Peptides against a protein of PDB entry 6MBK. Designs and how they scored, part 49

Target 1, 240 residues: chain A of PDB entry 6MBK
Amino acid sequence: GFEMVNFKEEGFGLRATRDIKAEELFLWVPRKLLMTVESAKNSVLGPLYSQDRILQAMGNIALAFHLLCERASPNSFWQPYIQTLPSEYDTPLYFEEDEVRYLQSTQAIHDVFSQYKNTARQYAYFYKVIQTHPHANKLPLKDSFTYEDYRWAVSSVMTRQNQIPTEDGSRVTLALIPLWDMCNHTNGLITTGYNLEDDRCECVALQDFRAGEQIYIFYGTRSNAEFVIHSGFFFDNNSH

## One batch from the design tools (peptide)

Design b1_p22_2_s1 (made by RFdiffusion4, then SolubleMPNN; from b1_p22_2, 9 letters changed)
Fold by OpenDDE base, seed 1:
Structure b1_p22_2_s1 (fold): chain B 240 residues (1-240), chain A 22 residues (1-22)
Amino acid sequence: as target 1 above (240 residues)
Amino acid sequence: IDEFSFNFIPRDLTKSLEELKK
């Protein structure tokens, strides 16, 4: 009941191909289609994951590396999804000099610098790991792992990562959700959940949509990166 | 490990649609 469309102002989004009623289950994504920490463990990254404490402790970094490995794999199942991802993001990691200068007058500068510092440290660590660890030899990014690659992957995960239950429902894991995360945002209520019985992410329509209309959803609480993009991180300076 | 932490919060989709309607 929907199709991917490149909208002039909003970029890629989903358009209804038929009338969709409010609360109708119009989109579901089975676990097997998700990029998860588990799929990372089961990929070419698995051997390295099993021996690196940081990958094991930080699921978001595991997802970032999973994304990079799959991007570097021409036959990856997730290539169609990866190709829909932005090449750049409006996250602090992509701030231009003028934006950083503007933030120097704000309390946000500390968070921006912290993010830069942490990301740079992570990159330096993993660059060394990729160059020296025996289990990194089979990674498709072995000879092509730049800071720009890592910045992109981290930003992709930062803006798109979701907590979902594990298969048995006993724990929480992290996932990127193809198709679903192509929906553009609107204000409203959360209409996305996880169905453990059918082992899928489920999204119901926030409102009625007619055939040909763009489908919007509400993603709930925004990450700091999303807050910068949508809430206008720069607007708080005008109120003082 | 703390020095490697990302300051971002993932979305919480752990609840079912049935639980959200409650």
Scores: peptide ipSAE 0.508, ipTM 0.864, DockQ to the pose 0.666
Fold by OpenDDE base, seed 4:
Structure b1_p22_2_s1 (fold): chain B 240 residues (1-240), chain A 22 residues (1-22)
Amino acid sequence: as target 1 above (240 residues)
Amino acid sequence: IDEFSFNFIPRDLTKSLEELKK
């Protein structure tokens, strides 16, 4: 009922190929298609994950490395997804000097600086880990791990990470949700949840969409500043 | 570990659609 389209102003998004009614379950993504902390653990990253406290403690970083490893793997199942990801983001890590200056007028500047600092520290740490840890030798990124790589991966995760339940529902884990995260944002209500019984993310239409219309979803209640920081989105009509 | 923390909050999709409707 939808297709991926590159929209002129908004980049990639989903377009309805048929009429979709409000509250219709038009999109679902089974767990097996998600990039999760668990899939990271089960990947080539697994051995390193099992021995690095930071990876274990920070699922978002685990996802970032998972993303990098899969990107570097030509035969990765997630290559089609990864190829749809932006090469750069509108997140603070990519801000130019003028953009940072603009943010100085906002309360977000502290978060931006913290993000810069933390990301740099993380990169430095993991650069050393990748260079020295035995299990890192198996990683496809072993010989190519730049700050730009890490910045991209972190930004990808930052903008796209989701909390979902573990398979048994006992805990929460992090996931990137292919295809679903291609939806551009609009104001509204959360229409995505996780169906544990069917073990899938489910998205229902926020409103009626006609064939040929772009499908928008609401990613959450955040200020524009928060969206910029976390998701790279800026919504003019964001009431928050 | 604290110095490595992301101050980014992931989207919460832990609830089912049914739960969201309540």
Scores: peptide ipSAE 0.497, ipTM 0.861, DockQ to the pose 0.898
Fold by OpenDDE base, seed 3:
Structure b1_p22_2_s1 (fold): chain B 240 residues (1-240), chain A 22 residues (1-22)
Amino acid sequence: as target 1 above (240 residues)
Amino acid sequence: IDEFSFNFIPRDLTKSLEELKK
């Protein structure tokens, strides 16, 4: 019902291959295809995760390291997904001096500086952990863990992380959702949820799409500043 | 742990499609 396409101005997105009606379930992703905190625990990262308090407390950092480990693994199940991710982001961690100066006129500048400081501290901490911890020796990133690697992984998680229920529905966990997160954003209503009975993420069409049209979804209401900080998106006509 | 807080708000997809329609 859809295909991945590189659009000239918007980059990668999804295009309808047939007519899709509003509210039609056109896309679903089973839990087994998601990158989650649980899949991180069950990966080569598992032994280190079990011994590091920060990884255990910070699911987003666990996902960042999960991405780095899988990217460094040629036979990773998620290689096709990882190859679709941007190599760079329009998030504050990639801002040039002129972009930071522009934000100085906004309240967002404090969040930007905090993000820089926190990311640098996290990298310094985990660099030491990877160099010294016994369970880090088998990680594919052992000899290749730069700030640029960490910045990329953190930015990937920042822009793409989702809260979903655990398998039993008793708790909330974090997930990256392959294929689904390739949809570009538009204004509207949230049309994505989680079906716990079938254990899958489900997306219904926001509107009618004709064959050949790009499929857009609504990721949520954010200010332009919040989109820049959290999603790397900038919308000139964001009325919020 | 506060030093490691990402001010990153994840998307909330914990609701089912049925719950979103209410």
Scores: peptide ipSAE 0.520, ipTM 0.873, DockQ to the pose 0.895
Fold by OpenDDE base, seed 2:
Structure b1_p22_2_s1 (fold): chain B 240 residues (1-240), chain A 22 residues (1-22)
Amino acid sequence: as target 1 above (240 residues)
Amino acid sequence: IDEFSFNFIPRDLTKSLEELKK
């Protein structure tokens, strides 16, 4: 087993409650617990989703709005998950001037500027949509939709979004995976996949973990710049 | 839609654990 713990310096993570062996299936998350584009379509956001081409075309934005709607819903099933999310992120949308200057020496600067521009444009567009579209009237965002809200939601999705198969396995959709994404990152191999037969995300242990140790997983091979942009992580000695 | 595109690279979890072992 494992438990959620607030670690010093690293924030929330998972701690082993027993010895876990390498390659042991220690964690699985059924589809019903995931925040997906499909769950967004089936939520209060559904009517607006069905009428907005951008939401339909960009599943990540759909997830961002789904996250915001659920955050604003006191009775949301995902409240316990949402409360574990960071209030701020180490992503480009939160960079200070000095951090942006540092990135000018990297290939990431174009992507950073693009994110700033695109996020601002998206916010402006959806602000108008939420205020004027008939299907937005029932959204809990109508009276409170700030740039800070949108920046947070987009950054949450950016750092935590996953591609998973649809229920029938015919297509790919996007998902946030509660509990699983509480694992902090380390170097290694991908040990998470999706089991369509059992309709769940499955994670096996990257290494042996003793009872009381923090459980780390590998979220993917990326450069430090890509980790900062997409995951909010930075490693001085990243091998990639 | 291109004006609204931004750099998002989601994690690919579409493969099963069995497929990852190959």
Scores: peptide ipSAE 0.517, ipTM 0.864, DockQ to the pose 0.893; fails the geometry check

Design b1_p22_2_s2 (made by RFdiffusion4, then SolubleMPNN; from b1_p22_2, 9 letters changed)
Fold by OpenDDE base, seed 3:
Structure b1_p22_2_s2 (fold): chain B 240 residues (1-240), chain A 22 residues (1-22)
Amino acid sequence: as target 1 above (240 residues)
Amino acid sequence: IDEFSFNGIPRDLTKSLEELKK
């Protein structure tokens, strides 16, 4: 029903291979294909996770390390997904000096500086943990853990993290959703949810799409400034 | 633990499609 295509102006996205009707369930992703806090616990990161309070308290950092460990693993199930991720992002952590100077006239500058400071502190903490903790010895990133690696992983999670229910539906956890997050954004209504009975993420079409058209979805109402800070996106026709 | 704040806002996908149509 769809294929991944590199669009000249928008980069990678999904294109319909057949006509898709509005509200048609065209895309679903089972839990077993998601990168979750639970899959991080069940990976090579599990022993370290079980002993580090920060990893336990911050599921987003756990996902960042899970992403780094899987990227460093040639036989990782998620290699095809990881290879589709951007190598760099338009998030504040990648802002150049001129971009930061421009933001000095805005209230956003305080959030940018806070993000820089927090990310640097996290890196320094985990660099020491990876060098000294016994359970870090088995991590594929032990001898190659740079700030650039951490910045990339954090930015990947910041732009792509989702809240989904746990398998039993009793709690909320964090997940990266392969294939689904390749859809580019448009204005509209949220058409993605989680089906707990079938244990999968489900996406229905926002509108009719003809064969050959790019498939767009709505990820949420945000201002351009909020998208830049949290998602790294700009919309020319953002009505908000 | 403010030193470890993570400013990314997760997308909320906890609702089912049936709940969203309501």
Scores: peptide ipSAE 0.525, ipTM 0.877, DockQ to the pose 0.876
Fold by OpenDDE base, seed 2:
Structure b1_p22_2_s2 (fold): chain B 240 residues (1-240), chain A 22 residues (1-22)
Amino acid sequence: as target 1 above (240 residues)
Amino acid sequence: IDEFSFNGIPRDLTKSLEELKK
């Protein structure tokens, strides 16, 4: 009922191939297609994950490294998804000096600087880990891991990460949802949930869409304050 | 989704569609 299209102004998005009615379940993504903390554990990153406390504590960072590892893997199942991701983001990590200067007059500057500092420290830590840890030897990032890579991965996760139930429904985990996150954003209500019985993410149409129309969804309102809390890197664990 | 977010807060998709309708 939909197709991927590169829209001139919005970039990649989904277009309806038929009429879709409001509240119609038009899109679902099984867990097996998601990039999750669990899929990270089951990937080439698994051995390192099992021994690095920061990766274990910070699911978002685990996803970032998972994304980087898969990007560096030509045969990755997620290559088609990764290729649809922006090369740059409208996140503070990509702000120009003039933008930062403008923000100095706002309370947001503290959050921006914190994000810069945290991300830089994370990069420095993991650069060392990748260079020195035995379980990092098989990572495709071993010989090429730049700040730009990390910034991109972190920004990708920040803008696209979702909380979903674990397979047994007992806990919450983090996931990137391919195809679904290609929908461009509009104002409205959240129309996406997780169906544990069928183990899939489900999205219903926010409104009626005609064949040929772009499908928009509402991802929710995210505040800047929420970013700082989730990116909290505890420096005290740099005991390595 | 190029969402301008200072936030690294994940979207909460833990609820089912049935729960969202309540």
Scores: peptide ipSAE 0.524, ipTM 0.839, DockQ to the pose 0.331; fails the geometry check
Fold by OpenDDE base, seed 1:
Structure b1_p22_2_s2 (fold): chain B 240 residues (1-240), chain A 22 residues (1-22)
Amino acid sequence: as target 1 above (240 residues)
Amino acid sequence: IDEFSFNGIPRDLTKSLEELKK
């Protein structure tokens, strides 16, 4: 086992309740618990999704709107998960002027400006859609859709979205993975996959963890700048 | 764990609306 804990320096994370050995399957999440493009299509967002080309083309935006709709729904199945998400992120969309200036000396500045520009355009587009489209009338966010809402949802998806197979394994879809994405990150190897036979996401331990220790996973091989842009993480001793 | 791995790398959201409409 493991438990959710609010760590003083790192915020929410997972702590081992027993000794876990390296390569042990300690965590799995069935498909039914995931927030996916398919669950978005099957939600109150479904009718709008079926008529909006952008939502259909960009599964990540579909997930962002799915997240917003579920957040605005008191009885949402995913409320416990949503409540664990940060209220703000260490992503470019939340950068202050000094943080942007720091990145001006790097190649990352172009990606930062692109994110600002594109996110603003997306918000403007969907603001109009929500106000004018007939199928948007039943969305719980119709009268409460600010840039801050969209920024939060986009940043949540940008930092947490995963590619997983469809149920039949014929295609790839996008998913947010509750509980699993609460693990804070460290350097190492990818230890998470999807088991189609059992239709679940599976995570094996990166290393030995003793009872009471925080469980870390590896997010991917990136530079510190890339981690900040894509994941909202920074590692002082990142070897990449 | 099967052939599908989770890289944990988010897909870029910065694709423009203009590019999608073309």
Scores: peptide ipSAE 0.378, ipTM 0.722, DockQ to the pose 0.075
Fold by OpenDDE base, seed 4:
Structure b1_p22_2_s2 (fold): chain B 240 residues (1-240), chain A 22 residues (1-22)
Amino acid sequence: as target 1 above (240 residues)
Amino acid sequence: IDEFSFNGIPRDLTKSLEELKK
């Protein structure tokens, strides 16, 4: 019912291949296809994860490293997904000097500076970990871990991370959702949830879409500043 | 750990579609 398309202005998105009706379940992604904290623990990153308190405490960082490890793995199951990710983001970590200057007049500047500081500190910490920790020797990124790598991974997770239930529904975990996160954002209502019975993320259409139209979803109520900081984009028609 | 805390806000997809419809 849909296909991935590279739109000139919006980058990759999903296009309907048939008419899709509002509230129609047009997209679902089983847990096994998700990049989760659990899949990170079960990957080559697992041994390091088990011994690093920061990875254990911060699921988003765990996902970032999971993403980097899988990107560096030619045979990774998630290569097709990773290849669709932007090489650069509109997040503060990629802001040019002029963009930062513009934000100095806004409250967002504090978050921007915090993000720079935090990300730099995280990188410094993990650079040392990767260089010195025995379990890091097996990581495919062992000899290639730059700030640019980390910036990219963090930005990828920052813009795409989701809270989903664990398999038993007892806890919350973090996940990247391939294919689904290719949908570009529009105003509306949340139309994505998790079906524990079928163990999958489910998305229903926000509105009617005709064959050939881009499929948009609503990722949540945020200000433009929050979108920039956390989602890496501006939304001109943001009514919130 | 607190100094590392700023890595965006995850979307909350913990609810089912059925729950969202209520």
Scores: peptide ipSAE 0.517, ipTM 0.877, DockQ to the pose 0.856

Design b1_p22_2_s3 (made by RFdiffusion4, then SolubleMPNN; from b1_p22_2, 9 letters changed)
Fold by OpenDDE base, seed 4:
Structure b1_p22_2_s3 (fold): chain B 240 residues (1-240), chain A 22 residues (1-22)
Amino acid sequence: as target 1 above (240 residues)
Amino acid sequence: IEEFSTNSIPRDLTKSLEELRK
């Protein structure tokens, strides 16, 4: 009932190929298709993950490295998904001087500076890890791990990471959700959840969509500042 | 470990649609 479309102003999004009614379950993504901390552990990154305290403690970083490893793997199952990701983001890590100056008058500036500093620290740490750790030798990114790579991966995860239940529902883990996260954002209610019985993410339509219309979803309640920091955009119609 | 935090907050999708409808 939908197709991937490259919209001129918004980049990739989903367009309805038929009329979709409000609350209709139009999109679901099984766990096996998700990029999760667990899939990272089960990938080529697994051995390093098992021995690095930071990867273990910070699931978002694990996802970032998982993303980089899979991007560097031509035969990766997630190549089709990765190819849909932006090459650059509007996140603070990509801000130019003028954009940073603009934020100096806002509360967001402290978070921006913190993000810059901490991301740089992460990169420096993992650059050393990749160069020296035995289990890093198996990583396809060993000979090509730049700050630009890391910035991209971190930004990808920052803008797209989700908390979902583990398979048994006993814990919470992090996931990137292919296809679903192609939906662009609008105001509304959360219409995405996880169905443990069927072990899949489920998305119901926020409103009626006619054939040919772009499908929008609501990703969550955030301020514009939070959107900038976490999602890399301003939302003009943000009522929150 | 906290010194590495980028303070990124993931979306919470832990609830089912059924739970969200309540």
Scores: peptide ipSAE 0.528, ipTM 0.887, DockQ to the pose 0.886
Fold by OpenDDE base, seed 3:
Structure b1_p22_2_s3 (fold): chain B 240 residues (1-240), chain A 22 residues (1-22)
Amino acid sequence: as target 1 above (240 residues)
Amino acid sequence: IEEFSTNSIPRDLTKSLEELRK
């Protein structure tokens, strides 16, 4: 019912291959296809995860390292997904001096500085861990772990991470959702949820889409400043 | 642990579609 297309102004997105009606379930992604904290634990990263308090406490960092390990693995199941990710982002970690100065007029400037500092601290910490910890020796990134790599992974997770229930529904975990997160944004209502019975993410159409039209979804209401900080983009039609 | 936080806010997809339709 849809296909990946490179749109001239918006980059990659999803296009309808048939008419889709409003509220029609057109896209679903089973848990087994998601990159989650649990899949990170079950990967080559698992042994290190089990012994590092920061990885255990911060699921977003666990996802970042999971993403880096899978990217460095030619036979990774998620290679097709990873190849669709941007090589660079418009997040604060990539801001030039002029862009940072622009934010001085907003309340976001302190959050930007904090993000810079804390990301640098994370990198410094894990650089030492990767160099010294026994369980890091088998990681595909052992001999190549740069700040640029880490910045990319952190930014990927920051812009794409989702809270979903655990398999038993007792807790909340973090996930990257392949294919679904290729949809570009529009104003509206949330039309994506998690079906625990079928153990999958489900997305229904926000409106009618005709064959050949781009499919848009609504990811949430934020100010443009908040989008920059947390999603890495400006939205002209943002309601906030 | 807070010294490592980047204050990123994940999307909340914990609700089902049925719950969202209420």
Scores: peptide ipSAE 0.550, ipTM 0.889, DockQ to the pose 0.886
Fold by OpenDDE base, seed 5:
Structure b1_p22_2_s3 (fold): chain B 240 residues (1-240), chain A 22 residues (1-22)
Amino acid sequence: as target 1 above (240 residues)
Amino acid sequence: IEEFSTNSIPRDLTKSLEELRK
């Protein structure tokens, strides 16, 4: 019912190949296809994860490293997904001077600086970990771990991370959702949930889409400043 | 750990579609 399309200005998105009705379940993604903290633990990163308190405590960082490890793995199951991710982002970690100056007039500037500083601290910490920890020797990024790599991974996770239930529904974990997160944004209601019975993310259409139309979803209500910080863009028709 | 926080808030998709429709 949909196909991946590279739109000129919006980048990758989903286009309907048939008419889709509002509230129609047009997209679902089983847990096995998600990049999760659990899949990170079950990957080559697992041994290091089990011994590093920061990876254990910060699921977003675990996802970032998971993403980096999978990117560096030619045979990774998630290569097709990773290839659809932007090479660079409009997040504060990529801000040019003009963008920073613009934010200086807002309260967001403090968060931007904090984010940048903390990301740098994370990199410094994990650079040392990767260089010294025995279990890091098995990582494909052992000899290639730059700040640019880390910035990219952190930004990817920052803009795309989702809270979903664990398999038993007892806890919340973090996930990147391939294919689904290719949908570009529009105003509306949340139309994505998790179906524990079928163990999948489910997305219903926000509105009617005709064949050939781009499929948009609503990722949540945030201020423009929050969108910049968390999603890397301004939304002109934002309700906030 | 807070010293390392990027203060990024993940999207909450923990609810089912049935719950969202209520």
Scores: peptide ipSAE 0.551, ipTM 0.892, DockQ to the pose 0.876
Fold by OpenDDE base, seed 2:
Structure b1_p22_2_s3 (fold): chain B 240 residues (1-240), chain A 22 residues (1-22)
Amino acid sequence: as target 1 above (240 residues)
Amino acid sequence: IEEFSTNSIPRDLTKSLEELRK
């Protein structure tokens, strides 16, 4: 009922191949296709994950490294998805000096600076981990891990991460949802949920779409300022 | 104690479509 298209202004998106009615279930993504904390644990990152408390405590960072590892893996299942991701983002980590200067007039500047600081600190920490930890030897990032790589991965996760239930529904985990997140954004209501019985993300149409029309969904109203870090993890005895 | 922080608030997709329709 849809196809991937590179639109001139919006970039990659989904186009209807048939008429889709409002509230019609037109798109579903099984768990096996998602990039999750669990898939990270089951990947080449698994051994390191099992030994690093920060990766364990911060699922978003685990996803970021999972994304980087898969990007660096030519045979990764998620290569087609990764190639659709933007190379840069409208997140504070990509703000130019003028944008930051503008924010100095707002209370958001403190959060932005904190985000810069925390991201830099995370990079420094994991750079050392990747270089020195025994379980990092097999990571494709061993010889190539730059701040730009990390910034990209963090921003990718920041803009695309979703809370979904674990397989048994007892807990919440984080996921990137390929194909689904290719839908460009429009104003409306959330029309995506998770079906635990069938173990898949399900998306119903926000409105009627005709064959040939781009399919839009609502991801929620979020400004760039809302992409700031809002919660923290305290790392005791950080020697880095 | 050094602070590490999460990136942003994830989208909440934990609810089913049925729950969203209530």
Scores: peptide ipSAE 0.546, ipTM 0.878, DockQ to the pose 0.621

